# Designs tried in a protein design run: peptides against a protein of PDB entry 3B8E. Part 229

Target 1, 230 residues: chain A of PDB entry 3B8E
Amino acid sequence: PFLIFIIANIPLPLGTVTILCIDLGTDMVPAISLAYEQAESDIMKRQPRNPKTDKLVNEQLISMAYGQIGMIQALGGFFTYFVILAENGFLPIHLLGLRVNWDDRWINDVEDSYGQQWTYEQRKIVEFTCHTPFFVTIVVVQWADLVICKTRRNSVFQQGMKNKILIFGLFEETALAAFLSYCPGMGVALRMYPLKPTWWFCAFPYSLLIFVYDEVRKLIIRRRPGGWVE

## One batch from the design tools (peptide; made by RFdiffusion4, then SolubleMPNN)

Design b1_p30_1_s1 (from b1_p30_1, 24 letters changed)
Fold by OpenDDE base, seed 1:
Structure b1_p30_1_s1 (fold): chain B 230 residues (1-230), chain A 30 residues (1-30)
Amino acid sequence: as target 1 above (230 residues)
Amino acid sequence: LPLLLLELLLKLLEELLKAYKETPPPVVYL
């Protein structure tokens, strides 16, 4: 997120406080839940045939999978950001290079894509309104990530949701997202303004996409054991 | 597959952008 903010000079899609809430709030319980599930997964049950080479290859493949999932999460967040700004009159093309004027408190006539003038205060309300849905989008996408990371090769439909810690992680993450989104004073304290309930659904296509991607990957691995996808 | 997904997401974004350009701006009741 932050790299695209710098490179594209767009209004800030995700605030520093929101990033900290992701890193400290939403990632910790999922990571703990995954640590317990990895111990139950086929990854830990099979002794590596060669402890030096097979561990290294497996760690590289896991790292690449997490990197790919993280990129899809970021794309989901940016999609939600662009949808919100477009619904408020700012098309993505218009956002390119707009940051300098957007962040200038003395410019109160920044035009949107339709020629509507926006005051600094109005722009900051819209910006901070984007931070919350971006966060919620990451949370909703992480639901899929947690569910898919439960199994290396088996479909989620085959192994089911038996891990109570994973279920707890999903509830905690969702509860935190709801608290940060709707608790009075979060707009002042965290610059996270309340979102319309409809914004929770903007992440669902990406959550589904990750789920389908991983199920297809696992299906390929099951049909072609030892292929490039392992 | 990541590249294909990125292309699909970019196409979806382009279609959304086109749809938003064709829709009159919502009167933003701030």
Scores: peptide ipSAE 0.000, ipTM 0.277, DockQ to the pose 0.103
Fold by OpenDDE base, seed 2:
Structure b1_p30_1_s1 (fold): chain B 230 residues (1-230), chain A 30 residues (1-30)
Amino acid sequence: as target 1 above (230 residues)
Amino acid sequence: LPLLLLELLLKLLEELLKAYKETPPPVVYL
């Protein structure tokens, strides 16, 4: 997320505090849950033919999976960010290069895509309005990602929700998201403004698309084992 | 990893302290 902010010079989509809350809060228990589930799955697999190479391959595959999940989460967050800004008059194309003027407190006439002028305070309200939904979107997308990651090859519907640690992780991250979004003073302390419950649903189409994509991917892997889709 | 986590915690504390010292933004419910 922060790299796109720098490269595209867009208004800050995710505050430093929200990034830290993701890295230290929402990602920790899910990562532990996936590590446990992977360990359980690997115990049920045949002993590695070569423990050194197969361990290194597993560590690389886990690292790649976490990297892919993080990229998917970031894409979901950016989707919600662009939706909120578009609803407030800032189309995605107009946001490119806007950061310099956006962050300047002396410029109070920044125009949106429709010619409406925005004061510095109004712009910062909209920016901070994006932080909470971006964070919540990551959590909602992560629900799908965690459910997807539960199985490497089998459909989620075939294995069911048996991992208690995964279920606990889903509740923990959701509770943390609700706490950070709705606890009094979070707008002051974290620049996370309260979110209307309706915005929790903004990520659902994206989560559904990811879920469908992964089920299709798994179906292809089952039909063509050893293909490039693995 | 522990050092990175400590640095992240310190950065979090610094950002929280900055946010607390800054004029509280208006609460917007969106």
Scores: peptide ipSAE 0.019, ipTM 0.350, DockQ to the pose 0.025; fails the geometry check
Fold by OpenDDE base, seed 3:
Structure b1_p30_1_s1 (fold): chain B 230 residues (1-230), chain A 30 residues (1-30)
Amino acid sequence: as target 1 above (230 residues)
Amino acid sequence: LPLLLLELLLKLLEELLKAYKETPPPVVYL
C-alpha cells in the first residue's frame, strides 16, 4: 500500500493507524494460533531431513509463497480503494499525481473526473471512507491466508478445523474489524469512517482465489513430491 | 501458476473496471 502511495502520488489508501491495527491487532492472535496447530498426519512418516540444506530451501519457498499472497492481498485492497474513489467521481487515472493538491488544506476546488469541485474537508471524508474498506478487505483475505497456513502439504479438508485457538483468532480479527468500522467515535479517533455492509463482500473473490490457489498447490505437491512447487 | 492467476485476476479487474466506467455513476448516496 504505502509504496504505491509514494510512487504514484495518489491519496493515502491505508492510514498509518490502520496499518498498526493490522500488524498489532488482527495478525498477532492468528499468528500465535498457528503455533498450536496439530502436526500434519504425514510429517511423522517423512525421513529425517538434512537440517542445513532442506530447512533453508523450505524457508525460502515459504517466504516466496507468503510474498505472493501478500501481493494478492494488496491488490484486493487497492481494487476496493479505486472502486470507492470512482463511485465518488475520482477515476483511477485522475488520482495519479493528485496527492499534492489533495493534501493541501488551502486548495478547496480540486476537481474530480466530472468537473465537480471538492473542498479539503470533503476530500478527507472520502479518503477516510477508503481506509475502512481497505482494512476490512485485508481482514477478509487474511481469513483465507490463516486457513491455508494450517498445513504445508495436506488439504485443509484432510487436516480439519479442530484448532479452537485458530477459530478464536478468526473470530477476534473479524470482531476487531467490525468494532473499528462501526463503533461510535472511531471516525474521529482512527480516521475510519463506517462502511456499507456490502463492502465486506468485495474481498470474497480474492479470499476464494487464495484458497483455491493454495489447495491446487498442495494437491500438486502431494502428487509430485520434490517438485519445484514445494 | 501464481503469476498466471494474477494475470487472469488483473484482466478480470480491467474488464470489471471497463464495465463500471460504462455504467452511469449511481446517484451518490453518501
Scores: peptide ipSAE 0.000, ipTM 0.273, DockQ to the pose 0.087
Fold by OpenDDE base, seed 5:
Structure b1_p30_1_s1 (fold): chain B 230 residues (1-230), chain A 30 residues (1-30)
Amino acid sequence: as target 1 above (230 residues)
Amino acid sequence: LPLLLLELLLKLLEELLKAYKETPPPVVYL
């Protein structure tokens, strides 16, 4: 988020408070849940491999997979951000370079893509209105991420949903997202304005993409053990 | 390190809350 904010000079897509809510709220229970995940059914059936070389390969592959998932999560968040701003009159092309005028409190006549003038106050509402759906988008894509993280090689359909802590994590992060999005006073306390319930669905294609991507990756690893995708 | 990070985060949150109290909430046309 911040890198694109700096490079493209767009209005801030994700606030510091929302980042803190992700890192301290939604990511903690998932991280704990992974520590209690059951070993893959195929791990105990494998002969001991070289522990020095195989650890290095495995760490590199996990890092690549998480990096790719993180990019898809960011794309989902930015998609939601651009859709919200477009619905409010700011087309994606018009947002490029707009940050300087957007963040200036003395400029009260920033034009949207349709020639409508926006006061500083109006602009900051639509900006903060983007922060909550961006956060919710991250939560919705984390559903897929948490589910896929249960296994490294086996399909989720083979491993099943036996980890109760992970299931609890999925409900906890969703409940927290709903609380932060709809509790009265969150707009004043956290700059998290209420989102339309329809915004929860904007992330679903990306959540599905993450899930399909990882299942395909795992399928390739199963069919070609020791390949470049492992 | 986690406690220092938490303190830093709390200080950042306090500064953000101060900055937030100084900036009136904008009017929702959404």
Scores: peptide ipSAE 0.014, ipTM 0.330, DockQ to the pose 0.026; fails the geometry check

Design b1_p30_1_s2 (from b1_p30_1, 23 letters changed)
Fold by OpenDDE base, seed 1:
Structure b1_p30_1_s2 (fold): chain B 230 residues (1-230), chain A 30 residues (1-30)
Amino acid sequence: as target 1 above (230 residues)
Amino acid sequence: LPELLLKLLLELLEKLLKLYKETPPPIIYL
């Protein structure tokens, strides 16, 4: 998120406080849940393979999976950001390079893609209105990520949702997202304005896409053991 | 597969952008 903000000079898609809430609030419990589930799966199923080579391959696969997941989460968040701004008259092409004028308090006539003028206050309301849905989008995408990470090779439909820690993680991140989105004063304290409940559904196509992608990946791995996808 | 997903997401974004360009300006519900 922050790198694209710097490179593209777009209005700030995600605030620093919101980033901290993601990194410390929503990512921590899921990461712990995955660490426990992985430890439990490794204890139960590994015949004594050579611990050095198998550990290195496992760490690389985990690192790649987390890197890919994080990229898809960022894409989902940016999608939501661009949808909100487009619904408010700012097309993505118009946002490129707009940051300088957007952040200037003395410019009250910034035009949108349709020639409508926006005051500084109006622009900041729209900017901060993007922060909460971006955060919620990440949480909704994380639901899919947590579900798919339960299994390396088996379908989620085969293993089911037996891990209570993962269910707790999903509940905690959702409760935190709801609290940050709807608690009075969060707009002033965290610059997270309340969002319409419909914005929770903006991430669902991405969550579904991740789920389908991982199920297809796992299906390919099961049908072609030793392929390049492994 | 990540590259394919990225490509699909970019194509979806482009289609949505095109759709938004063709839609009349929304009534700004600030």
Scores: peptide ipSAE 0.000, ipTM 0.258, DockQ to the pose 0.103
Fold by OpenDDE base, seed 5:
Structure b1_p30_1_s2 (fold): chain B 230 residues (1-230), chain A 30 residues (1-30)
Amino acid sequence: as target 1 above (230 residues)
Amino acid sequence: LPELLLKLLLELLEKLLKLYKETPPPIIYL
């Protein structure tokens, strides 16, 4: 998110507070929950591997998978961001390079894609309005991430939802997202403005995409052991 | 490290709160 903000000079899609809420609030319990995840049923059936070479390969593959998932999460967040701004008159193409004028307090006549003029206050409204939906989008996508992280090779349907701590993590992150989105004063305290409940659904295609992607990845790994996708 | 992170978080929160008090609340018509 922040790199695209710098490179594309778009209005800030995700606030620092929101990033901290992700890193410390929504990601922490899930990360801990993974430490308590049950070993895959296939691990006990495998022959001893060389621990030095196979550990390195495994770490690289996990890193690649998380990198790809993180890209899909970012795409989901940006999609929500662009939809909100488009509904408020700012088409995605118009946002490119707009940051300089957007962040200038003395410019009160920034035009949208339809020629409507926006004051600095009005622009900051819509900017901060994007922060909460971006956060909620990340949380909704993280539902899929947490579910898929339960297994390395087995389908989620094969492993099942046995880790109660992970299930608790899903509820915790959702409850935190709801609290941050709807608690009175969060707009003033955290610049997280109330979100229409409909925006929670904006991330669902990306959550599904991650789930399908990982299930396909795991299916390939099961069918072609020792492939580069493993 | 957790205490340092918490302190940094609190300092950041205070800075953000200060920045927020200085920024007029946006009127969201969403």
Scores: peptide ipSAE 0.014, ipTM 0.309, DockQ to the pose 0.024; fails the geometry check
Fold by OpenDDE base, seed 3:
Structure b1_p30_1_s2 (fold): chain B 230 residues (1-230), chain A 30 residues (1-30)
Amino acid sequence: as target 1 above (230 residues)
Amino acid sequence: LPELLLKLLLELLEKLLKLYKETPPPIIYL
């Protein structure tokens, strides 16, 4: 998110406060939950291979998988951001290079894609209206990420949802997202304005995409052990 | 497979963006 904000000079898609809420709030309990996940039944049956070569390969593959998931998460957030700005008159092409004028308090006549003039205050309301849905989109995509991270090779349907701490982490993450989105005063305190309930569903296609992608990846690993997908 | 899924996602994005361009902006009564 922040890299595209710098490179494209677009209005800030995700505030620093919302980033801190992801890193310190939504990711903590889920990360702890993975430490208590049960080992896969097939991992315990494998003979130890060469510990130096297998660790390096496994670390590279895990890093690549997490990198790919992180890119899909970012795409989901940016989709939500561009949709909200387009609904408010700012088409994606018009946002390129707009940051300088957008953030200037003395410019009160920034035109949208339809020629409507926006005051600094109105622009900041729209910007902060993007932060909450972007955050919620990340949380909804993280549901799929947590579920798929339970296993490296087995399907989630084979491993099952026996880890109560992971289930608790999903509820905690969702409850935190609801609290930050709807609690009175969060708009003033955190610059996170209230979310329309319809925006929760905008992330569901991306969560499904991540889930399907990982299940297909795991299926390929099961069929071709030691392949390039592993 | 990631590239194919990314392409499908981009096509879905383009269709949704087109649908939004055809939807009149909500009259925000301030």
Scores: peptide ipSAE 0.000, ipTM 0.238, DockQ to the pose 0.083
Fold by OpenDDE base, seed 2:
Structure b1_p30_1_s2 (fold): chain B 230 residues (1-230), chain A 30 residues (1-30)
Amino acid sequence: as target 1 above (230 residues)
Amino acid sequence: LPELLLKLLLELLEKLLKLYKETPPPIIYL
């Protein structure tokens, strides 16, 4: 998120405090849950032919999986961010380079894509209105990502929800998301304004697409072991 | 690793608390 904010020079999609809450609150328990996930029986049955190379390969696979999950989460968050700003009159193309004027408190006539002028205060309300749904979108995408990352080759329907730590992680991150979104004073403390319950569903199509994509990917891997899709 | 994570968590909580103290409360126009 922060890299795209700098590179694209767009209004801040997610506050630093909120990023820290994600990294520590929502990502840690899921990461632990994945570490305790029983490796698929096929992975465990492969005796390490070379324990040094197999450890390195496993660390690389874990790093790639975490990197991929983080990118998917960021894409989902940015999708929600662009939807909210577009609904408030700021189309994605118009946001490019807008940050300098957006963050200037002395400019009270920043135009949206429709020629409406926005005061600094109005702009900051819209910006902070993006922080909470971006966070919630990450959590909703994490639901899908955690479920799909549970298995490498088997479908979720074949493997089932056997990891109690994963289920606990999903509950904990959801409870944290609800707490941060709706607890009185979070708007003051974290600049996370209360979210309309309807915005929780904004990420669902994206999470569903990820789920379907991963199930199709796993189906292809099962049909063509050693293919380019692995 | 858990101790390092706990230390990082504590340092980050301290940074968050410092940031919370230094960030003026947003003028929530209710």
Scores: peptide ipSAE 0.000, ipTM 0.266, DockQ to the pose 0.024

Design b1_p30_1_s3 (from b1_p30_1, 24 letters changed)
Fold by OpenDDE base, seed 1:
Structure b1_p30_1_s3 (fold): chain B 230 residues (1-230), chain A 30 residues (1-30)
Amino acid sequence: as target 1 above (230 residues)
Amino acid sequence: DVEELIKKLLELLKKLIELFLKTKPPIIYL
């Protein structure tokens, strides 16, 4: 997320404190759950091969899985960010390079995509309004990603939700998201303004598309073992 | 391939953004 902010020079989509809450709060328990589930799957299915090579392969597979999840989460968050700003008159194309003028407190006539002028205060309200939905979107996307990552080759419907650690992780991240979104004072402390309940659903189409895409991918892999889709 | 998945997700994201941009934004009065 922060890299795209620097490269595209867009208004800040996610605050530093919010990023810390994601990295330290929402990602830890899901990450642990995935690590345990992969370790358990590898222990049950593989005859004891050379412990050194199997450990290295597993560590690489875990690292790649986390990197993919984080990228998908960032994409979902940016989707929500662009939706919110577009609903407030700022189309994605107009946001490119706008950061300099956006962050200047002395410029009170920044025009949106429709020619409406925005004061510095109004712009900062819209910017900070993106932080909470971005965070919530990450959590909602994590629900799908965690369910998908349970199996590389099997359908989610075949493996089910038997991992208690995963279920606990999903509950914890959702509870944290609700706390940060609705607890009084979070707007001042974390720059996370209260979220309308409808914004929880903004990521659902995206999560569903990821889910469908992964199920189709797994179906292709099962029908054509050894294809380039691995 | 992770790179191909990323490209497909980016393309999907782009299409979704374009779709949302074509839908009249509900004036969310903040």
Scores: peptide ipSAE 0.000, ipTM 0.299, DockQ to the pose 0.091
Fold by OpenDDE base, seed 3:
Structure b1_p30_1_s3 (fold): chain B 230 residues (1-230), chain A 30 residues (1-30)
Amino acid sequence: as target 1 above (230 residues)
Amino acid sequence: DVEELIKKLLELLKKLIELFLKTKPPIIYL
């Protein structure tokens, strides 16, 4: 999120406090849950030949998996961000390079894609309106990603949801998202305005696509061990 | 066919996006 903000010079899609809530709140319990996940039967059958090289390979695989998940989450969040801004008159193309004028409090006539002028206060309301749905979208995408990460090759339906820590993590991140979205004073304290319930559903098609894509990927890996899809 | 299922899901997503874009923004008269 922050990298695209710098590179594209778009209005800030996700506040610093919201980023901290993701990193410290929503990601911690899921990360622990993955560490305690039962290894697939196929992983347990391979004795480590060299503990140093196999540990390094495992650390690289874990790092790559977390990096991919983070990119997928960011894409989901940006989708929601662009939808909200488009609904408020700012098309994605118009947002490119707009940050400088957007953040200037002395410019009160920033035009949207339809020629409507926006005051600094109005722009900041729209910006802060994006923070909460962006965060909630990340949480909803995390549901799918956490379920996907339980298995490398086996279907989630074959492995099952036996890890109670994972289930707890899903409830914890959802409860945190609800708290930050609806608790009185969060709009002022965290610049996270209350979320309309309809926005929770914005991420569901994306989460479903990720889930289906990963199940297909795993199916291909099972049918063709050692293919390019690994 | 898994490929057909993915194509159908992508088409469904496209239709959902189009439906979402066709919903006129509520004119928030501030």
Scores: peptide ipSAE 0.000, ipTM 0.271, DockQ to the pose 0.051
Fold by OpenDDE base, seed 4:
Formats: sequence, structure tokens, C-alpha cells
Structure b1_p30_1_s3 (fold): chain B 230 residues (1-230), chain A 30 residues (1-30)
Amino acid sequence: as target 1 above (230 residues)
Amino acid sequence: DVEELIKKLLELLKKLIELFLKTKPPIIYL
């Protein structure tokens, strides 16, 4: 997220505090949950040929899964960010390079994609309005991604929700998202304005697409063991 | 106990939802 903010020179999509909440609050428990995830029944049934190498392979698989989740989360967050800004008159193409003028408090006539002029205060309201939905989108995407990452080969429906740590992580991140979104004073303290409940659903299509994609991938792996899709 | 912790989190979430439902969202242009 922060790299795209720098490279694309777009208005800040996510506040520093929210980034810290993601890194410390939202990402840590999921990572732990994946680490304690009972290896797929297929991995567990294979006696470790070499405990050191099999542990390393498992750690690598967890690391790769976590890295992929992080990328998907970022994509989901940016999707929501662009949707919100587009609904407020700022199309994605118009946002490129806009940060300099956006952050200038002396410019009160920044035009949107439709020629409407925005004061500095109005722009900052829109920016801070994006922070909460971006964060919530990450959480909602994490719900799907955590469930997906439970297995490499088995469907989530086959493996079930046995990981109590995963369930804990899902509730923790949701509680944190609700706290940051709806606790009085968060708009001033964290630059996170209250979120309409409807925005919780903004990421759902994206999460569903990822879920379907992964289930299809897993189905292919099950039907063609040893394929390149592994 | 993980179950107790989950229950506490659910209760917290419920309270937050109730708080949200009571707080009319400020008319933010969303």
C-alpha cells in the first residue's frame, strides 16, 4: 500500500495508524493461525521423512501463503479505495499524480474528474473517509483468505473449521475493525471516519472471486496430482 | 481458554454493533 502511494503519487489510501493496526493486530494472529494450522490431512498422514526438511517446507508454505494473502489484501483495499474515490468524483486515472495538489492546503480548487472543485477540507474528509473502508476491506478479504489458506489441496468444505486459533483471529480482526470504525472519536484520533454498514459488503465480491478461484485451483490439483498448478 | 476468549470477542463485537446501531452514522458523503 505505502509503496503504491509513493510510486503512483495518489492521495493516502490508508493512515499510518491503520497500517500499524493491520501489521500488529490483523496480520499477526492470522500468521499464527496458519502456523498452527494442522497440516492438511495428506501432509499429516505422511510421516515426516526428515523432520528438519519437512518443517522447513511447511514454514516455506506458510510464508508463501502469507505473502499471497498480503498481496490479495492490498488489491482488495485499493479496489475499495478507488471505488470510494470514484463515487466522490475522482476516477482512478485522475488520482495519479494528484497527491501533491491534494495535500496542499493552499489549493482549494482541486478539480475532480467532472470538473467539480474541492477545498482542502473537503479533500481531507474524502481521504479520511477512505481509510476506514480500506481497513475494513482488508479484514473482509482476510476472512476469505484465511479460510482458503487452510488447505492447499482439500476444499474448505472438506477440511472444516477446526482451527480454533484461526477462528479467534477472524473474530479479533473483526472486533478491531468494528472498534476502529464505530468507536466515538476515531475520526479525530485515527483519521478513520465512521463507515456505513453497506461498505462492509464492498469486498465481498472480491473475496468470493478469490474463494472460487482457489477452490477451482484446489479442484484441479486434486484431479491432476503433480500438475504445474501446485 | 480459546472458547472463552471467542465468547468475549463475540460479546465485544455485539456491543460494538449495538453502539453503531445507536450512533446514527454522520452523514458522510458515503
Scores: peptide ipSAE 0.013, ipTM 0.391, DockQ to the pose 0.018
Fold by OpenDDE base, seed 2:
Structure b1_p30_1_s3 (fold): chain B 230 residues (1-230), chain A 30 residues (1-30)
Amino acid sequence: as target 1 above (230 residues)
Amino acid sequence: DVEELIKKLLELLKKLIELFLKTKPPIIYL
């Protein structure tokens, strides 16, 4: 997110607080779930002929998969960001390079794609309106990720405790998203303005994309064992 | 085929972008 923000010089799509909430709130449950999966795989795998090599391969595969999913999540967030800004008159092309003027408090006549002038306060309201749905988009996309992880685990491990951790993670992320989106004072405290419930659906295409991506990945792995997709 | 699916998704995305760009000036969300 920040790299695209810097490179494209667009208005800040994701606030520092939302990033912290992703890193500490949403990424922690997947990390814990992975740690438990590794621990259970270490317990339930018959003595791996080479525990060090099998562990390294599995860690690399998992890291790559989560890195790719994280990129899709970020793309989902950016899509929602661009949709919101475009619905407010700022087309994606117009946002390129706009950050300098956008963040300047003394410029109160920043034009949108239709020639409408925006005050600094109005621009910041729109920006902060983007922070919440960006976060919510990531959470909704993570639902798909967690369900995919659950289906992978259920295919490998029958044990119900992993399911409880994943369900708890889904609940925690959803509750956090709802809290940050609808709790009074979050706009002032966290620069996260309330989200219309309809914006939760903007993430669903990306959740579906992750499902399709993972199913395609699994299909490729099944058809071509040892490919670069692993 | 995965490549065909990707192409279809890209075409759909292109159509969505085109549709989005052709949409009338938005009513400000605010």
Scores: peptide ipSAE 0.008, ipTM 0.316, DockQ to the pose 0.080

